# Peptides against a protein of PDB entry 3B8E, part 16

Target 1, 230 residues: chain A of PDB entry 3B8E
Amino acid sequence: PFLIFIIANIPLPLGTVTILCIDLGTDMVPAISLAYEQAESDIMKRQPRNPKTDKLVNEQLISMAYGQIGMIQALGGFFTYFVILAENGFLPIHLLGLRVNWDDRWINDVEDSYGQQWTYEQRKIVEFTCHTPFFVTIVVVQWADLVICKTRRNSVFQQGMKNKILIFGLFEETALAAFLSYCPGMGVALRMYPLKPTWWFCAFPYSLLIFVYDEVRKLIIRRRPGGWVE

## One batch from the design tools (peptide; made by RFdiffusion4, then SolubleMPNN)

Design b1_p9_5_s3 (from b1_p9_5, 7 letters changed)
Fold by OpenDDE base, seed 5:
Structure b1_p9_5_s3 (fold): chain B 230 residues (1-230), chain A 9 residues (1-9)
Amino acid sequence: as target 1 above (230 residues)
Amino acid sequence: LELVRRALE
């Protein structure tokens, strides 16, 4: 989100505080829960890795984490961001290059796509109104991300949802997201304004897409062992 | 402002 903020000069889509809440709050317990996942049924049929040549973190893992799944997550977040701003009169094309004037506290007549003028205070309220839904969108897509991380090759349906710590993590991150979004005073303390419950559903298609994408990937790996998709 | 208020409701 920060890279696109710089490159496109758009209003800040996700605040630093919200990023910290993701990295230190919602992602921590889910990530730890993966350590308790059961081994895949076919793990002993695979050759051991060569510790000299086979890295634990390889290009394939980086591609999956950042290049594929991470990009879908970012797309989901930005979709929510653009929808909120469009509903408030700022079409996506109008946001390009707007940051300079948007962040200037002395400009109180920034026009939206429909010619309506916005004060600095009004603009900041809209900006912070985007941060919480973006945060929640990330949490929702992380549900799918966590579930797909249970296995490398087997389907989640083959593995099952037996890891109670992972299930707890899913509920914990959701409860924390709800707490940060709706607890009184969070707007002042964290600049996280409350969101309509309907915004939680905005990310569901992307969460489903992540899940389906990974299941299809794993299916291809099972049918064509040793392919580039592995 | 009214749109923002509606978004916050």
Scores: peptide ipSAE 0.012, ipTM 0.435, DockQ to the pose 0.034
Fold by OpenDDE base, seed 4:
Structure b1_p9_5_s3 (fold): chain B 230 residues (1-230), chain A 9 residues (1-9)
Amino acid sequence: as target 1 above (230 residues)
Amino acid sequence: LELVRRALE
């Protein structure tokens, strides 16, 4: 999100506070829960990792985490961001290069795509209105991300949802997201304005996409061991 | 979180 903010000079899609809420809030318990995941059924049938040659974090894992899943997550967030701004009169093309004027407190006549002028205060309201749905979008796609992280090879349907700590983590992160989104005063305290409940559904296609993508990947790995997708 | 917010302002 921040890279696109810099490169495209768009209004800030995700605030620093929301990023911290993701990194330290919603993702913490889910990430810890993976330590309690049941071993895959075939783990003892696999050769042990060679600690000299096999890195714990290899290029394949980085590619999967950042290059594939992370990109889908980012696309989901940006989709929500662009939809909200479009509904408020700012079409995606109009947002390109708009940051400079958007963040200028002295410019109170920034025009949207329809010629409506926006004061600085109004612009910040709509910006902070985007932060919460973007945050919630990340939480929703993190559901899928967490679930797919349960295994490297086996399908989630093979592994099952037996990790009670992981299930708790999913509820915890969702409850925390709801709390941060709807608790009175969060707009002032965290610059997270409340979102319409409908915005929770904007990420669902992307969450499903992540899940399906990973399940297909794992299916390919199971059918073609030693493939490039491992 | 409020402390973090204040620190980031």
Scores: peptide ipSAE 0.009, ipTM 0.500, DockQ to the pose 0.060
Fold by OpenDDE base, seed 1:
Structure b1_p9_5_s3 (fold): chain B 230 residues (1-230), chain A 9 residues (1-9)
Amino acid sequence: as target 1 above (230 residues)
Amino acid sequence: LELVRRALE
């Protein structure tokens, strides 16, 4: 998100505070919950990892985590961001290069795509209105991310949802996201303005996409061991 | 929270 902010010079899509809330808030309990996941049913059919040659974090895992799933998550967030700004009169193309004027407090006549002038305060309200839905979007896609992380090879349907701590983590991160989004004063404290309930659903297609993508990937791995997608 | 916000500015 920050890279696109710099390269495209768009208004800030996700605030540093919201990023902190993800990293230190919503993602901690879910991540810890994975330590309590049951072993895959076929684990005894696999060769043990060689600790001297096989890294825990390999290029394939990095590619999957950051290059694939992470990109889908980012796309989900940016989709929400662009939709919100478009609904407020700022079409995606108009946002390119707008940051300099957007962030200038002395410019109070920034025009949207329809010629409406926006004061600095109005622009910041819209910007911060994007931060919360972006944050929530990340939480929603993290549901899928957490679920797919239950297994390396087997389908989640084969593994099941028996990890009660993981289930608790899903509820906890959702509850925390709701708290941060709707608690009075969060707009002032965290620059997180309340979002319409409909914005929770904006990420659902992307969450489903992540889930389906990973299930298909795992299916391919099971059917064609040693493939590039492993 | 305000302190965190200020530290991140």
Scores: peptide ipSAE 0.010, ipTM 0.504, DockQ to the pose 0.052
Fold by OpenDDE base, seed 2:
Order: structure tokens, then C-alpha cells, then sequence
Structure b1_p9_5_s3 (fold): chain B 230 residues (1-230), chain A 9 residues (1-9)
């Protein structure tokens, strides 16, 4: 989000506080839960990793985690961001280069795509209104991300949902997201304004996309061992 | 690194 914020000069899509809430709040228990995941059924049939030649974190894993899944997560968040701003009169094309005027407190007549003028205070309310839904979008997408991280090769349907700590983590991150979104005072304390319940569903297509994409990838790996997708 | 990555995305 920050790179696009700088390159495109758009209003801030995700606040620093919300990023911290993701990394230090919602992601902690889920990440820890992966340490308790049951080994894949075929793990003992594989040769041990060669510590001298095989990296624990290889280029394929980095590409999958950061390049593929991470990009889908970011797209989900930005989709929510653009929808909210469009509903408030700011079409995506109009946001390009708008940051300079948007963040200037002395400009109180910034026009939207329909010619309506917005004060600084009004613009900041809309900006902060984007932060919470973006955060929630990431949490919803992380449901799929966490589930796909259970295995490297086997389907989630083969592995099953036996890890009680992971299940607890999914509930915990969801409950925490709801708490941060709806608890009184969070708008003042964290700049996280409450969102309509309908915004929780905005991320569902992306969550499903991540899940389906990874299951298809794993299916290809099982059918073609040693392929480029592994 | 994860924090930085998410901030930059």
C-alpha cells in the first residue's frame, strides 16, 4: 500500500496503526498456530533437506508468499479502498496525484469527481473510513492464507482441520478485528472508524481466489512432482 | 521484514 501511495500520490489507503494491528495483533496467534500443525502424510517419504544446497526459504517460497499471495491480498485491500472512495464521490482516476491537495489542511475546496467540494476535515473522515475496511479485508483474506499455509503439497482436504490452535487463531483474529472495528473510542485512539457489516463480505471473492489458486497449485505439484510450481 | 513488506504494499 505504501509504495502505491508514494508512486501514484493517492490518499493514504492503510494507516500505520492498522498495519501494526495486523502484524502485531491479528497475525500473532495464527502464525504461532502453524508451529503445531501436523506433518504432511508424505513428509517421511521425502529425503532430508541438504543444508548446504537447499535453503529453508527458497526463491519459490518467497515468490509464492510475497509475490503471488501477497499481491492478491493487496489487491483485495485496494479494491475495498477504491469502492469506498468511489461511493463518496472520488473515482479511482481522480485519486491519482490528489494526495498533495488531499493532505493540505489549508485547502478546503478539493473537488471530487462530481464537482463537490470537500473540506480538509471531511476528506480525513473519508480517509480514516477506508482504513478499517482495508484492515478487515486483510483479516478475511488471511483466513484463506492461514489455511493454505497448513501444507506445502497436500490439499487442505487431505490434511484436515485438526489443529485446534489454528482454529482458535481464526476465531481470535476475527474477534480482535471486530473489537478494533466496533469498540467505542477506537476512532479516536487508533483512527479506526466503524464500518458497515456489509464491508466484511467485500473481501470474500479474494479469499476464495487465494484458496482456489493454492489448491490448484498443490494439485499440479502432486500430479507433476519436481515441477516449476513447487 | 514482514512488517516492512506490508507497509510497502
Amino acid sequence: as target 1 above (230 residues)
Amino acid sequence: LELVRRALE
Scores: peptide ipSAE 0.008, ipTM 0.467, DockQ to the pose 0.041; fails the geometry check

Design b1_p9_5_s4 (from b1_p9_5, 7 letters changed)
Fold by OpenDDE base, seed 5:
Structure b1_p9_5_s4 (fold): chain B 230 residues (1-230), chain A 9 residues (1-9)
Amino acid sequence: as target 1 above (230 residues)
Amino acid sequence: LDLVKEALE
């Protein structure tokens, strides 16, 4: 988001406060819950890694975390951002290069894609209106991300949902997201304006995509051991 | 952090 914000000069899609809420709020309990996950059923049938050649964090793991799953998460967030701005009259192509005028307090006549003029205050309201749904989108895709992290090789359907702490984490992060989104005063305190309930569903296709993608990956690993996908 | 970094991309 910040890279696109800098390169494309678009209005800020995600605020620093919302980022902190993700890192310190919604992700903490889910991440800790993974420490309590049961071992995969086939773990004792696997060969031990070579500690001299096989790193715990390898290029494949980094590629999965940052290059694949992370990119899908970012796309989900940006999709929500562009949809909200389009519903408010700003088409994606019109946002390119708009940041300079958007962030200028003295320009009160910024035109949208339909020729409607927006004051600075109106623009900031719609910008901050994007931050909360972006945040919620990240939480929704994190559901899938957390679930796929339960296993490395076996399907989640084989592993099951027996980790009660993980289930609690999913509810906790969702409840926290709802609290931050709808609690009175959050707009002033955190610049997180309330979102319509429909925005919670905007990320569901991406969450499903993450889940399906990883299950297919794991299926390939099970059928073709030793592949580059592992 | 990775999710946040990606969300910030």
Scores: peptide ipSAE 0.010, ipTM 0.514, DockQ to the pose 0.045; fails the geometry check
Fold by OpenDDE base, seed 1:
Structure b1_p9_5_s4 (fold): chain B 230 residues (1-230), chain A 9 residues (1-9)
Amino acid sequence: as target 1 above (230 residues)
Amino acid sequence: LDLVKEALE
């Protein structure tokens, strides 16, 4: 998101505060919960990892986490961002290069795609209105990300949802997201304006996509051990 | 970290 912000010179899609809320708030308990996950059913049938040759975090895992799942999450966030701005009169093409004028407090006549002029204050309200839904979008896709992280090879349906700490983590991150989104004063304190409840659903297709993608990946791994998909 | 990386992307 920040790279696209720099390269495309678009209005800031995700604020620093929202990033901190993700990293320090919503992700911590879920990540810790994975330490309590039960071993996969086939763990006793697998060869032990060679500590000298096998990395805990290998290139395949990095590629999966950052290169695939991360990209899908980013796309989900940006989708929400572009939809909100489009609903407010700013089409995606119009946002390209707009940042300089958008962030200039002395320019109060920035035109949207329909010729409507926007004051600096109005623009910042719309920008900060994007931050909260982007944040919530990330939380929603993290539901799928956390669930798929339960196993490396087995389906989640084979593993089950027996980890109560993980379930608690999902509720905790959701409750925290709701708190940050709807608590009075968050707009002033965190620049996170309240979002319509409908924005929670915008991320659901992406969350489902992540889940299905990983389940298909795991299915391929089970059918073809040692494949490039692993 | 994935979210941070996503946010940076």
Scores: peptide ipSAE 0.009, ipTM 0.495, DockQ to the pose 0.042; fails the geometry check
Fold by OpenDDE base, seed 2:
Structure b1_p9_5_s4 (fold): chain B 230 residues (1-230), chain A 9 residues (1-9)
Amino acid sequence: as target 1 above (230 residues)
Amino acid sequence: LDLVKEALE
């Protein structure tokens, strides 16, 4: 999101505070919960890794986690961002290069895609209205990401949801997201304006996409051991 | 970190 913010020079899609709330708030307990995940059913049938040649974190794992899954997460967030701005009169193409005028408090006549003029205050309300749904979108996508991280090779349906700490983590991050989104004063303190409950569902297609994508990946690995997808 | 990376992307 930040690279697109800089390169495309669009209004800020996700605030720094919201990023910190994700990285330090919602992700910590879920990440710790993975340490308590049970071994995959077939792990004892695999040869031990060669500690001299095989890295614990290899390029393939990085490419999967940060390249593929990360791009889908970012796409989900930006989808929510563009939908909100479009509903407020700013079409995606119109946002390109708009940041300079958007962030200038002395310009009170920034036009939207329909010729409506927006004051600085109105623009900032719309911007901060994007932050909370973007944050919630990431949390919803993280549900799928956390669940797929339970296994490297086996399907989640084979592994099951036996990790009680992981289940607790999913509830905790959701409760925290709701708290940060709806608690009075969060708009002032965190620049996180309350969102309509319907925005929680905006990320569901992307969460499902991540889940299906990873399950298909794992299916390919099971059918073709030693493939490039491992 | 994934979110930071995504945010940086």
Scores: peptide ipSAE 0.008, ipTM 0.486, DockQ to the pose 0.042; fails the geometry check
Fold by OpenDDE base, seed 3:
Structure b1_p9_5_s4 (fold): chain B 230 residues (1-230), chain A 9 residues (1-9)
Amino acid sequence: as target 1 above (230 residues)
Amino acid sequence: LDLVKEALE
């Protein structure tokens, strides 16, 4: 979100504190849970890693995690952001370059796409209204991300959902997301205003997309070992 | 990983 904030000069999509809540809060237990995942059925058919030449984190893993899945997650978050701002009168095209005027406290007549004037306070309310749904969108997308991370090659349907710690992690991150979204005072403390329940569903298509994408990728890997998608 | 991901986002 920060890169697009800088490049496109749009209103801040996700606050720094909200980011910390993701990294330190919602993602911690899920990440730890992966250490307890059962080995894939084909693990003994793979050659051992050469510790001198093979890295634990290789370019393929980075490309998958940050390049492919990360981009889909970003798209999901930004989709939510643009929808919220559009519902409040700011069409996506109008947001380009708007940051300068948006963040200026002395400008109280910033016009939206429909000619409505917005005070600084009103603009900040809308900005902070975006943070919570963006956060929740990330959490919902992380459900799919965590599930696909259970295996490298086998389908989740082959692996199953036997890792109780992972299941607990999914509930924990969801409960924490709900707590941060709805607890009184979070608007002041975290700049996370209360979330309409409908926004929880906004990310579902993207979560499904990630899941389907990875299952298709894994299917291709299984059918064509040594392919470019590994 | 998430920080980098979020920074890229």
Scores: peptide ipSAE 0.007, ipTM 0.514, DockQ to the pose 0.042; fails the geometry check

Design b1_p9_6_s1 (from b1_p9_6, 7 letters changed)
Fold by OpenDDE base, seed 1:
Structure b1_p9_6_s1 (fold): chain B 230 residues (1-230), chain A 9 residues (1-9)
Amino acid sequence: as target 1 above (230 residues)
Amino acid sequence: VERVRKLLL
């Protein structure tokens, strides 16, 4: 998110406070829950990792986490961001380079794509209105990310949802996201304005895409062991 | 919350 904010000079898509709410709030319990996941059915048939030669973080893991899943998550967040700004009169093409004027408190006549002028205060309300749905979008795509992280090779349908701590984590992160989004005073405290309930659904296609993508990947790995996808 | 806000602003 922040890289595109710099490169495209667009209004800030996700605030620093919302990032901290992800990293310190919604992601912690889900991530810890993976430690309680049941071993895959084939664990006794796998060679143990050589701790001297095999990196815990390898190129395949980086490619999967950041290059594939992370990109789909980012696309989901930016989709939500662009839709909200478009609904408020700012089409995606008009956002390019707008940051300089957007962040200037002395410019109170920034035009939208329809020629409407926006004060600094109005622009900041719209910006902060984007932060919460972007955050919620991340939480919704994290549901899929957490579920796909349960296994390396087995389908989620083969592994099942037996990890009660993971189910609790999914509930906790969702409840926390709802609390941060709708609790009175969060707009002042965290710059997280309440979102329309419909914005939760904007992330669902991306969450489903992540899930389907990983299930297809795992299916390919099971059918073609030692392929470039593994 | 306010402490986190002060650290980030």
Scores: peptide ipSAE 0.018, ipTM 0.586, DockQ to the pose 0.060
Fold by OpenDDE base, seed 3:
Structure b1_p9_6_s1 (fold): chain B 230 residues (1-230), chain A 9 residues (1-9)
Amino acid sequence: as target 1 above (230 residues)
Amino acid sequence: VERVRKLLL
């Protein structure tokens, strides 16, 4: 979010404090839960990693984490952000370069895409209104991300959902996300204004896309071991 | 890796 905020000069999609709530709050228990996942059925058919040659962070992991899944997650977050701003009169094209005037407290006549003028206070309300749905969108796409991270090769349907700690992590991150989104005072403390419950569904297509994409990828790997997809 | 991604994007 922050890179696009700088490069495109758009209003801030996600606050720094809200990012910390993701990294330190919602992601911790889910990440720990993966250590309790059952070994894949083919684990004994794989050669041990060579500590001298095989990196823990390899090109495949970087490609998957940043180049594939990370991009889909970012698209989901930005989709939610652009929809909210469009519903408030700011079309995506109009947001490009708007940051300078948006963040200026002395400019109280910033026009939206329909010629409506927005005060600094009104603009900050809509900006902070975007932070919570963006955050929730990240949590919803993380459900799929966590589930796909259970295995390298096996389908989730082959592996099953036997990891009770992972299931607990999914509920915990969702409950924490709901708490951070709806608890009184979060608008002041975290700049997270309450969102309409319908905004939780905005991320579902992207969460499903992540899941389907990874299942297809794993299917290809199973059918063509040693292919360029592995 | 995931945390660094979320911080940057």
Scores: peptide ipSAE 0.014, ipTM 0.459, DockQ to the pose 0.044; fails the geometry check
Fold by OpenDDE base, seed 4:
Structure b1_p9_6_s1 (fold): chain B 230 residues (1-230), chain A 9 residues (1-9)
Amino acid sequence: as target 1 above (230 residues)
Amino acid sequence: VERVRKLLL
């Protein structure tokens, strides 16, 4: 998100506060829950990792996490961001380069795509209105990410949802996201304005895409052991 | 929440 904010000079898609709420709030319990995941049924059929040659974080993991899943997550967040801004009169093309004028408090006549002028205060309300749905979008795609992280090779349907701590984590992160989104005073405290419940559904296609993508990947790995997908 | 508020202000 922040890289696109800089490169495209668009209004800030995701605030620092919302990032902290992800990294320290919603993601922490789910991440810890993976330590309690049941070993895959084939774990005893795999050779032990060689600690001298096999990196814990390898290029494949980086490619999967940042290059594939992370990109789909980012696309989901940006989709929600662009939809909200478009509903408020700012089409995606008009956002390119707009950051400089958007963030200038002395410019009170920033035009939207329809020629409507926006004051600095109005623009900041719209910006902060984007942060919460972007955050919620990340939480919704993280449901899929957490579920796919349960296993390296087995389908989630083969592994099942037996990890009670992971299930608790999914409820906790969702409850926390709802709390941060709808609790009175969060707009003042965290600059997280309440979102319409419909915005939760904007992420669902991307969450499903992540899930389907990983299940297909795992299916390919199971059918073609030692392939380039491993 | 209040402690986070104080850090952000």
Scores: peptide ipSAE 0.014, ipTM 0.524, DockQ to the pose 0.078
Fold by OpenDDE base, seed 2:
Structure b1_p9_6_s1 (fold): chain B 230 residues (1-230), chain A 9 residues (1-9)
Amino acid sequence: as target 1 above (230 residues)
Amino acid sequence: VERVRKLLL
């Protein structure tokens, strides 16, 4: 999100506080839960990693984590962001380069796509209104991300949902996201304004896409061991 | 790795 904010000069899509709530709040228990996952059924049939040649973080892992899954997650967040701004009169094309005037406290006549003028305070309310739905979108796509991270090669349907700590993590991150979104005073304390419950559904297509994409990837790996996709 | 992804993307 932050790179696109700089390159496109758009209003801030995700606040620093909301990023901290993801990195330190919603993601901690889910990430720890992966340490309790059962080994894949074929793990003892695989050769040990060569510590001299095989990196723990290789190009394939970077491509999968950042280039594939991370891009789908970012697209989900930005989709939610653009829909909210469009509903408030700011079409996506109009947001390009708008940051300079948007963040200027002395400009109180920034026009939307329909010629309506917005004060600095009104613009900041709309910006902060985007942060919570973007955050919730990230949590919803992280459900799929966590589930796909259970295995490298086996389908989730082959592995099953036996890790009780992972199931607890999914409920915890969801409950925390709901608490941060709807608890009275969060708008003042964290600049997290409440969202309509319908905004939770905006992320579901992207969460499903992540899940289907990874299951198809794993299916290809199982059918063609040692292929380019592995 | 995931933390850096969320901050940068």
Scores: peptide ipSAE 0.014, ipTM 0.446, DockQ to the pose 0.042; fails the geometry check

